# Peptides against a protein of PDB entry 5JXT, part 1

No score or structure here was measured in a lab: all are predicted.

Target 1, 319 residues: chain A of PDB entry 5JXT
Amino acid sequence: SLLPKKEINVYIGMSEMQVKWYQKILEKDIDAVNGAGGKRESKTRLLNIVMQLRKCCNHPYLFEGAEPGPPYTTDEHLIYNAGKMVVLDKLLKRIQKQGSRVLIFSQMSRLLDILEDYCVFRGYKYCRIDGSTAHEDRIAAIDEYNKPGSDKFIFLLTTRAGGLGINLTTADIVILYDSDWNPQADLQAMDRAHRIGQTKQVVVYRFVTDNAIEEKVLERAAQKLRLDQLVIQQGRAQVAAKAAANKDELLSMIQHGAEKVFQTKGAFGTMAEKGSQLDDDDIDAILQAGETRTKELNARYEKLGIDDLQKFTSESAYE
Below, numbering starts at 1 at the first letter of every chain, in headers, positions and changes, except where a header shows other numbers.
Peptide ipSAE was made for these designs. It is ipSAE averaged over its two directions, with the distance scale d0 held at 1.0 Angstrom where the peptide's residues are scored. Compare it between designs on one protein only; published cut-offs may not apply.
A fold fails the geometry check if it doesn't show the stated peptide or something in it is severely misdrawn.

## One batch from the design tools (peptide; made by RFdiffusion4, then SolubleMPNN)

Design b1_p10_1_s2
Fold by OpenDDE base, seed 1:
Structure b1_p10_1_s2 (fold): chain B 319 residues (1-319), chain A 10 residues (1-10)
Amino acid sequence: as target 1 above (319 residues)
Amino acid sequence: GRVPRYLLRR
């Protein structure tokens, strides 16, 4: 029988560079962030701020003029300038030593470009698929990854490309580098490894930037997932989960952790204490704290009824 | 040298 997947949220502090860019994003639109626009603030403007903050949580080099240079280099700065990369770098080393193979999902094809440069820098052999990959090239990449004795350790995928019903059961680890607004997209991505033909325990690591917008994205996704489950169980198909994030919800999400970000000089949490010098004990502490917070998050939403869950609306900001 | 991927997609 297929073993149940183990899911853990990995809460990661921002690097110093991420804090500086996160501050800069908030400061650029400070009137909107403070709600000074009132009823006149456009939903589109707030959605744009949310998207910029999510880019910052992924990697500061997603912004023009953020990468140091010229000359541009492929070295340790690609890692230490993003908290998620620092944790990923240590976690991948552990995963490889365990004889596991890993799927890395992101919503952002531009982040996959950074992850390709990282894979080359660390000497990790990889495959890649995104939304622009031709059908024939997708088949070839999947077959190359899945072949017996494949030397490909990592598969880089956009979450959307992973939704295509493909079989990747030759991987047992899934990293969600970011989260979809639609929790079903992330589930579909996990189900590429967690399906018939899997012989190992599938472990899913969901990266979440701590004290930032991504905690609120995760909470909304968890709420939507619970609502979808209850609607199916109760046969209430008419409860259209069409509840768009309203302006007040978007504003609340943007404001989450903003005060602490403005007060912070340097990095957050373990990134301030250790930075790129994270050891195996620091990773174990991050994973244990993440497992605790994951249980607490799930327990919060499991107790809620349909009426309580309907008060929070999530529309997908499609790029 | 490495070119930032952001610059290659212009």
Scores: peptide ipSAE 0.109, ipTM 0.812, DockQ to the pose 0.346
Fold by OpenDDE base, seed 3:
Structure b1_p10_1_s2 (fold): chain B 319 residues (1-319), chain A 10 residues (1-10)
Amino acid sequence: as target 1 above (319 residues)
Amino acid sequence: GRVPRYLLRR
């Protein structure tokens, strides 16, 4: 029988470089961040800020002029300048030592480009699929990854391209490097490994930048998932979960952790204490804390009814 | 040094 998947949110502090770029993004649009635009502030402007903050949480080199150079190099700076890369680098060593194989999903094809350079730098053999990958090349990549005795350790996928019904049950670990606004897209990605033909316990690691926009993206996704479940159970097909955040929701998401980011000189959390020198005990502590916070997050939304889940209030997630 | 792929696609 297929074992239930284990999902763990991995809460990761920003690097010093991420903090500097996160501050710069907020400062550039400070009037919009403070809500000073009022009724005239466009939803599009707020969505653009959210997108830049999410890029920062993924990797600062997604911005023009962020990477040090010329000359440009593929080296340790690719890792230590992003908290998610520091954790990923340690976690992949553990996963490989355990004889596991891993799917890495992202919303951003440009992040997969960074992950390709990282894989080459670490000597990890990989496959890649994104939205631009030709149909024949997708088949070839899947077959190369799934073949008996495949030397491909990592499969790099965009979440939506990887969601297209493919079987990747030859992997037992799933890393969601970022989250979709639609939790169903992430579930469809997990179901590439968590499917009939899987023989191992599937473990899903969801990376979440701590004290940043991504915590609110995750909370919103969890709320939506619970709402979708209740709507199905109650036969109320008419409760179209409002897929798009309103302006006030977007503003509250942008403001989340912003004050602490402005006050921070350096990195956050374990990134401030150890930077790129995380050991196995630090990873275990991060995973244990993440497992606890994941249970707490799920328990908050399990108690809520449809009417409560339709109210996106920042306050109702803290009581 | 190697030019990162994400820089070459700009």
Scores: peptide ipSAE 0.103, ipTM 0.800, DockQ to the pose 0.662
Fold by OpenDDE base, seed 5:
Structure b1_p10_1_s2 (fold): chain B 319 residues (1-319), chain A 10 residues (1-10)
Amino acid sequence: as target 1 above (319 residues)
Amino acid sequence: GRVPRYLLRR
C-alpha cells in the first residue's frame, strides 16, 4: 500500500539582502501598502506588489541589479543572499546522504534558472521542465530522470508544468520552493511522486518565508484546500471558491510582517543568528518547529465548517 | 565570468 505523504511547512527567515529588497518594494509603493490609495488603488497594483514580495521571498537576484557583478560569479553568494537557498543547500546534502531523490517545484521559471546555476555550482546532476519546454524535451527529461540507475538527483519543475499527469515516483522527496495560489496545483505536484509505483515514504517540504507575505499565501491556500475538501465530501459542487483574493485581502497580505521588516536591521530569525553557518541541529530545529506549526495550522482549519471558511473567503459566489 | 542564466532567458 502507498504510505501517506508527510507534509512539513519549513518556515525560513529572510537574509539581510532579502530584508533590504523587501523594504525597498514596500517603500516604492508605500501609499498603496498603507491603504492611502483608497478606491484609486487598483487591484492590479496590489497584485504587482504581491508578486514582487513573493519574488523577494524566493530570491533577491530575481530583481535587476541585485546580483553583484559584472563579473558575475557562481559562488556562495548565490546561497547566503536567500534564506530559502541556505536551508535548501543544507537540506539537499541531507537528502542526498539518505539516498533520496528530490523534485523541486516553483511557480517561477526564473527561480529555476537560479537553481540550475546552484546545481552546477554544487555539482548536483539535474533535469528541468517548465512551461516553455518542448513536448519531446519534456519526455526526454522525464525518461532521463526515471531511468533505472539514473544519476540525476534533482528534478527542477514549474508547479504547473510538473502537475500535468507525469509520473516521478522515482523521487521520494518533494520541495515546494514556493506555493501556488491554488492548493490543488501543489497537490498535483506532490502527486507526481506520491502515487502508485512509489516504494518510499514521500516527504513534502513546503518552504515559507517567515514574517512575510508567504505566511498569508499559505494560510489562504490551507483555507481554500479545507473548503474544497468539505465541498467534495458534502457533495456541494456549487461552492466555486473563486481563486482570486479581493483588494482588502491583498492589502492585508502585503501589510503582514511589513512593520517588523521596516524595524529589522539585518536578517531574520535563524538567518540573523547563523546565516550560512546553519548546522544539522539548526536544520532539525527548523524542521521540528515547522512540523509543530504545520499541525497547528491544519488544526485551525479542520475545526471550521463550510460557512466559517466561506466568511473568510469573500469571493464565495453562491451561484 | 559567469553569466547568470536567468539574465539570458529574458
Scores: peptide ipSAE 0.122, ipTM 0.843, DockQ to the pose 0.525; fails the geometry check
Fold by OpenDDE base, seed 4:
Structure b1_p10_1_s2 (fold): chain B 319 residues (1-319), chain A 10 residues (1-10)
Amino acid sequence: as target 1 above (319 residues)
Amino acid sequence: GRVPRYLLRR
């Protein structure tokens, strides 16, 4: 029988570079961040801020002029300048040592470009699929990854491209490097490994930048998922889950952790103490803390009814 | 050498 998947949110602090870029993004649109635009504030402006903040949470090098150089190098700076890369780098070593194989999903093909350079730098053999990958090349990549004795350790996928019904049961680890606004897209990504033909315990690591917009993206996704489940269970098909955040919800998401980020001069959270020098114990601590926070997050939404789950709760914006 | 991907898209 297929074992239930284990899902763990991995809460990761921003690197010093991420904090600096996160500050710059907020400062550039400070009037919008402070809600000074009121009813006249463009939803598009807020969505643009959200997208820049999500880029920052993924990797600073997604911004023009962020990467150090010239000369440009593929080196350790590719890792230590992004908290998620620091954790990924340590986690992949563990995963490989365990004889596991890993799917890495992102919303951003440009992040996959960075992850390719990282894979080359670390000597990790990989496959890649994104939204631009031709059908034939997609099949070839899947077959190359799934073949018996494949030397491909990593599969890099955009979440949406990976959602297209493919079988990747030859992987047992799933890393969601970022989250989709639609929790079903992430579930569909997980189900590439967690399906009939899987022989191992599937473990899903969801990377979440701590004290940043990604916590609110995750909360909103968890809320939506629970709402969708309750709607199905209650037969209330008319409860259209609000597909898109309103302006106030977007503003609340942008504001989450912003003050603490503005006050921070260095790295944040998990990156502040050890930076890139995480050991196995640090990873275990991060994973254990993540497992606890994951249970707490799920328990929060499990107690809520449909009516409560339709409201964006800003309560966690001030903690 | 590595070239930032944003420079390669020009």
Scores: peptide ipSAE 0.062, ipTM 0.789, DockQ to the pose 0.319

Design b1_p10_1_s3
Fold by OpenDDE base, seed 5:
Structure b1_p10_1_s3 (fold): chain B 319 residues (1-319), chain A 10 residues (1-10)
Amino acid sequence: as target 1 above (319 residues)
Amino acid sequence: SRIPRYLLRR
């Protein structure tokens, strides 16, 4: 029988560089962030701010002029300048030591480019698929990863490209480096490893930047997932997938943690205490805290009815 | 120094 998957949200502080870039993004559009733009602010402007903040949570080098150079180097700065990379770097060492293989999903192909440079720097053998990968190259990458005795440790995937019905049961660890607005896309991604043919317990690590917009992305995704489950269970096909986040919801998401980010000098949370010098005990503490917060998050939404869950629906693009 | 591939794809 397929063992139940274990899902853990991993809450990660921003690096000093991420805090500085997060502040700059908010400051650039401070009138929008404060709601001062009123009716004149387009939903598009708020969506652009959300996208920039999510890029910052992933890696500051997604911005032009953020990476130090020339000369451009692939070195430790690629890791310590992003909280998620610091945790990923420690976690991958543990995953490799335990004889596991890992799928890493992101919404951002440009983040996969950074992760490729990281894999080369650490000497991790990998495969990659994104939305631009030719069909033949996609098949070849899957076959190369899945072959008996494959030396490929990591598979890098965009969540959407990874969601397309492929079997990756030769991996037992899934890292969601970021979250989709549609929780079904993330489920489809993790279910590439958690499927018939899996022989191990699948563990899913969902990276979430603490005290930032990604907590609100996660909350909305969890709420929507619970709503989708209740709608299916109750046979209520007509719960119209409520449209995209309204302006007020987007504004609330942008404002979440913003004050504390402006007050922060240096790194945030777990990154402030030890930065890149996280040890195995620090990783265990982060994972334990994450497991607790994951249970608390799920327990909040399990108690809510359909009507309460409908107040904060993210777009289900169920075409 | 290695130029990051993500910079070459811009």
Scores: peptide ipSAE 0.029, ipTM 0.750, DockQ to the pose 0.640
Fold by OpenDDE base, seed 1:
Structure b1_p10_1_s3 (fold): chain B 319 residues (1-319), chain A 10 residues (1-10)
Amino acid sequence: as target 1 above (319 residues)
Amino acid sequence: SRIPRYLLRR
């Protein structure tokens, strides 16, 4: 029988460089962030801010002029300048020592480009698929990864390209480096490893930047998932959740953690305390805290009815 | 020094 998947959110502090870039993004559009444009602020402008903040949460080098150089080098700066990379680097060492194999999903093909250079730098053998990968090359990459005795440790995938019905049950670990706005896309990604033919316990690590926009992206995705489940169970097909956030919802999401980001000098959380010097105990603490917060998040949404799930909870924007 | 691939794909 297929074992149930274990899912944990891994809450990760921003690096000092991420904090500086997050501040710059907010400052560039400070009038929009403060709601000074009122009802006249375009939804498109707010969506653009959300996209830039999500890029910052993934890696600062997704911005032009962010990478140190010239000369440009592939070195430890690729890791320590992004909180998610610091945690990923330690977690992958543990996963490899356990004799596991890992799928890494992202929404951003440009992040997969950074992860390729990281894999080369650490000597990790990998496969890659994104939305630009030809059908034949996609088959070849899947077959190479799934091959008996394959030396490929990592598969790098965009969530959308990975969602297309492929079998990757030769991996037992899934890392969602970022989250889709549609929770069904992430579930479809997990189901590449959590499928008939899997022989191990599948573990899913969802990376979430703490005190940032990504917490609100996660909350919104969890609300939508619960609402979709309740609509199916109650036969109320007409209660299609308004799929797109309104302006006030987007503004609330942008404002979440913004004050604390402006007050912060340096990095956040464990990134401020340890930076790139995270040990195995620090990783265990992050995973344990993440497991607790994941249970709390799930318990919050399990108790909500359809009418409550249709309301965006603005209350958590000012915590 | 090798130019990072993610810089060349921009």
Scores: peptide ipSAE 0.099, ipTM 0.814, DockQ to the pose 0.596; fails the geometry check
Fold by OpenDDE base, seed 2:
Structure b1_p10_1_s3 (fold): chain B 319 residues (1-319), chain A 10 residues (1-10)
Amino acid sequence: as target 1 above (319 residues)
Amino acid sequence: SRIPRYLLRR
């Protein structure tokens, strides 16, 4: 029988470089961030800010001129300049020692390019599929990964490029490096490993930048997922879950943690304390804290009815 | 030194 998947949100502090870039993104559009644009502020402008902040949470090298150089080098700076890479680097070492194999999903093909360079730098053998990968090359990559005795440890995928019917049950670990706005896209990604033919406990690690836009992306995705479940259960098919965030929702998401980011000198949380020098105990603490916060997040949305889940409850309205 | 692939795809 297929074991239930274990899903853990892994809350990760920004590196010093991420904080600096996050500040610059907010400062560039400070009037929009402060809501000074009012009703005239373009939803497109707010969506652009959200996308830049999400890029920052993933890796600062997604921006032009962010990478140190010339000369450009593939070295430890690729890791320590992004909190998610620091945690990923430690987690992958543990996963490999356990004899597990891992799927890494992102929304951003450009992040997969960074992860390819990282894999080469660490000597991890990998496969890759994104939205631009030809059908034949997708089949070849899947077959190469799934073959008996495959030496491919990592599969790099864009969350949506995992087309209908891909079986990757030869992996037992799933890392969601970032989250989709649609929780169903992430579920479909998990279902590549968590499917008939899986023999191991599937564990899903969802990376979430702490005190940043990604917490609100996650909350909105969790809210939508619960709403979709309740609508199905109650037969209320007419309750169109608001597919797109409104301007006020986007603004609230952009503002989340912004003040603390502006006040921060250096890195956040465990990244400030340990930086790239995380040990196995630090990883265990991060995973345990993540498991607790995941349970709390789920419990928050499980108690809400359809009418409550249709309202964007910004906690920031009561602080 | 290897040029990062993400720089080459720009």
Scores: peptide ipSAE 0.089, ipTM 0.794, DockQ to the pose 0.642
Fold by OpenDDE base, seed 4:
Structure b1_p10_1_s3 (fold): chain B 319 residues (1-319), chain A 10 residues (1-10)
Amino acid sequence: as target 1 above (319 residues)
Amino acid sequence: SRIPRYLLRR
């Protein structure tokens, strides 16, 4: 029988560089961040801020002029300048040592470009699929990854491209480097490994930048998922899970952790204490804390009825 | 020095 997947949110502090860029993003649009635009603030402006903050949470080198150089180098700076890369780098060593194979999903093809350079830098053999990958090349990449005795350790996928019904049961670890606004897209990504033909315990690590917009993206996704489950269970098809955040929700998401980010000099959490020098005990502590916070998050939403889950989405209903 | 692919794709 297929074992139930284990899902762990991995809460990761920003690097010093991420904090600086996160501050810069907020400062550039400080009037919007403070809600000074009121009802006149464009939803598009807020969505743009959200997208820049999510880019920052993924990797600061997604911004023009962020990478140190010239000369440009592929080196440890690619790792230590992003908290998620620091954790990924340690986690992948463990995953490889245990004889596992890993799917890494992101919303951002440009992040996969960074991850390709990282894979080359670490000597990890990989496959890649994104939205631009030709159909024939997708098949070839899947077949190359799934072949018996494949030397491909990592599969890099955009969440949406990886969601397209492919079988990747030759992997047992799934890393969601970021989250989709639609929790079903992430579930579909997990189901590439967690499917008939899987022989191992599938473990899903969801990377979440702590004290940042990604916590609110995760909370919203968890709320939506619970609402979708309750709607299915109760047969209440009329609960339009409002797919799009309103302005106030977007503003609240942008404001989440912003004050602490502005007050922070340097990195956050374990990134401030140890930076790139995380040991195995630090990783275990991060994973254990993540498992606890994951249980708490799930328990928060499991206790909520449809009406309570709708309140957070329905304060968005009166405009 | 290897130019990162993400720089070449810009």
Scores: peptide ipSAE 0.047, ipTM 0.775, DockQ to the pose 0.656

Design b1_p10_1_s4
Fold by OpenDDE base, seed 5:
Structure b1_p10_1_s4 (fold): chain B 319 residues (1-319), chain A 10 residues (1-10)
Amino acid sequence: as target 1 above (319 residues)
Amino acid sequence: ARVPRYLLRR
């Protein structure tokens, strides 16, 4: 029988470099962030701010001129300048030592490019698929990863490309490096490892930048997932379709943690205390705190009915 | 000198 998957949100502080870039993104559009733009502020501008903040949460080198160089080096700076990379680097060492194999999903192909450079730097053997991968190369990458005795430890995937019909049950760990706006896309990604043919306990680690926009992306995704589940259970198929964030929701998401980010000198949380020197006890503490916060988050939305969940998701298109 | 792969794919 397939064991139930274990899902843990891993809440990660920003590096000092991420805080500086996050501040810079907010400052560039400060009038929009403060809601001063009123009716003149376009939903498109807010969506652009959200996208830049999500890039910052993933890695500051997604911005032009952020990476030190030329000459560019493949070195520890690729890791310590992003909180998610610091945690990933420690977690992958543990996962490898356990004899596990890992799928890493992101929305951003450009983040996968950074993760490729990281894999080369650490000597991790990997496969990659994104939306630009040719069909033949996609088959070849899957077969190379899934072959008996494959030396490929990591599979790097974009969530959308990796979600489509692939069997990757030869992996038992899933890392969602970021979250899709549609929780079903993340579920489809998890279900590449968590399906018939899996012989191990699947564990899913969802990386979430703490005190940043990604907490609100996660909350919205959890709310939508609960709504989708209740709609399916009640046979009310019509409610699921149009969950685009409204302007006020986007603004609230952008504002979340912004004040604390502006007040912060240096890194956030465990990144301020330990930085790249996270030990195994620090990782265990992060995972335990994450497991607790995950249970609390789920328990908040499990108590809500369809009507309560719909009040927070403004665009339930009743057809 | 390394050129980051993400810079080559822009």
Scores: peptide ipSAE 0.139, ipTM 0.827, DockQ to the pose 0.496; fails the geometry check
Fold by OpenDDE base, seed 3:
Structure b1_p10_1_s4 (fold): chain B 319 residues (1-319), chain A 10 residues (1-10)
Amino acid sequence: as target 1 above (319 residues)
Amino acid sequence: ARVPRYLLRR
């Protein structure tokens, strides 16, 4: 029988460069961040801020003029300038030593471009599919990855393109480098590895930037998933989960961790203490803390009814 | 040094 998947949220501190760029994004639109725009502030402006903050959480080189150069180089700076890359780099070494194969999902095709350069730099053999990949090239990439004795260790996918019904049961590890606003898109991505024909325990690592917008994206996605489950169970098909955050929800998400980011002169958490010098014990501590916080997050939403799950509360359920 | 692919697409 198919074993249940293990899902772990991996909470990752920002690098010093990410903190500087996160501050710069907030400062550029400080009046909107402070809610000073009142009723005149557009939902579109807040969505744009959220998208820039999510780019920063993924990698600072997604911004123009962020990468050091010319000359531009593919080197260790590609890793140490993004907390998620530091953790990914250590985790992939462990996954490879275990004889596992890995799917890496992102919302951002431009992040997959960075991950391709990283794979080349580390000598990881990979396949790639995104929304621009031709149908024939998609088939060829899937077949090359799934073939018996394939030397392809990594499959790089955009979450939406990888969700399209393909079978990737030759991988047993899934990394969600970022999260979709719709938790069903992430589930559909996981189900590429977690389906009939899988012989291993599937483990899903969800990367989440700590003290940033991504914690609130994750909380909202968990809330929506529980709401969708309860609506199905109660036969209340008319309770359409509000597909898009309102203005006040977006503002609260932008403000989350902003004060602490402005007070921070360096990196966050383990990134401040160890930077790129994370060892195997540091990774185990991050994974253990992540497993605990994942259980706590799920337990918060399991007790809530439909009416409670329709309210977006900015307050952490710990106060 | 190899120019990063994400820079070549700008």
Scores: peptide ipSAE 0.056, ipTM 0.764, DockQ to the pose 0.664
Fold by OpenDDE base, seed 4:
Structure b1_p10_1_s4 (fold): chain B 319 residues (1-319), chain A 10 residues (1-10)
Amino acid sequence: as target 1 above (319 residues)
Amino acid sequence: ARVPRYLLRR
């Protein structure tokens, strides 16, 4: 029988560089961040801010002029300048030592480009699929990854490209480097490893930048998932979860953690204490804290009815 | 030499 997947949200602080870029993004649109645009504020402007903040949470090198140089190098700076890369780098060493194989999903093909450079730098053999990958090349990459005795440790995928019904049961670890706005896209990504033919316990690590917009992206995704489940259970097909955030929801998401980010001069959260010098105990602590917060998050939404799950509640920011 | 992928897509 297929074992239930274990899902753990991994809450990760921003690096100092991410904090600086996050501040710059907020400052550039400070009037929009403060809600000063009122009813006249463009939803497109807010969506652009959200996209830039999500890019920042993924890697600061997704911005023009962010990467240090010239000369440009593939070196440790690729890792320590992004909290998610610091955790990823340590986690991948553990995963490899365990004899596991890993799928890494992102929404951003540009992040996969950084992850390719990282894989080359660390000597990790990988496959890649994104939205631009030709059908034949997708098949070839899947076959190369799944072949008996494959030396490919990592599969890099965009979440949507990886969602296309492929079998990757030769991996037992799934890293969601970022989250889709649609929780079903992430579930479909997990189901590439967590399906018939899997012989191991599938573990899913969902990276979440702590005290940033990504917590609200996660909360909204969890809320939507629970709503979708309740709608199915109650046969209330008419309760379509509002697929798109309204302006006030987007503002609330942008504002989440913004004040703390503005007050921060260095790294944030988990990156403030040890930065890139995480040991195995630090990883265990991060994973344990993540498992606890994951249970708490799920338990919060499990108690809510359909009507509550239709409202974006900001109240979750104060506990 | 590493070129930032941002520069390669221009």
Scores: peptide ipSAE 0.160, ipTM 0.831, DockQ to the pose 0.331
Fold by OpenDDE base, seed 1:
Structure b1_p10_1_s4 (fold): chain B 319 residues (1-319), chain A 10 residues (1-10)
Amino acid sequence: as target 1 above (319 residues)
Amino acid sequence: ARVPRYLLRR
């Protein structure tokens, strides 16, 4: 029988460069961030801020003029300038030593471009699929990854491209580098490895930037998933989950952790203490803390009824 | 130095 998948949220501090860019994004639109625009602030402007903050959480080099150079180099700076890359680099080394194979999902094809150069820099053999990949090239990449004795360690996918019913049961580890606003898209991505034909325990690592917008994206996705489950169970198909965040919800999400970000002169958490010098014990501590916080998050939403889940509560137990 | 491919795709 297929073993139940293990899901662990991995909470990761921002690098010093990410903190500086996160501050810069907030400062550029400080009036909107402070709610000074009131009812006149456009939902589009707030959505744009959310998108920029999510890019920052993924990698600062997603912004023009962020990368050091010219001359541009492929070097350790690609890793230490993003907290998620520092954790990914150590985690991939552990995964490889265990004889596992890994799917890495992102919402951002431009992040997969960074991950390709990272794979080349570390000597990791990989496949790639995104939304622009031709149908024939998708088949070829899947077949190359799944073939017996494949030397491909990593599969890089956009979450949308991974949703196409593909079987990738030759991988047992899934990394969600970022989260979709729709939790069903992430579940569909996990189900590429967690499917009939899997022989190993599937483990899913969901990367979440700590003290940032991504915590609120995760909470909203968890809330929506629970609401969708309860609607199905109770036969209340008419409970239109308010699919889109309102302005006040978006503002609350943008403001989450913003004060602590403005007060910070360096990196956050383990990135401030160790940075690129994370060892195996530091990774174990991050994974253990993540497992605890994942259980707490799930337990919070499991107790809520439909009426409570329809209200976006800004009150996080992390305030 | 080799230009990173992620810069060439922007």
Scores: peptide ipSAE 0.097, ipTM 0.799, DockQ to the pose 0.594

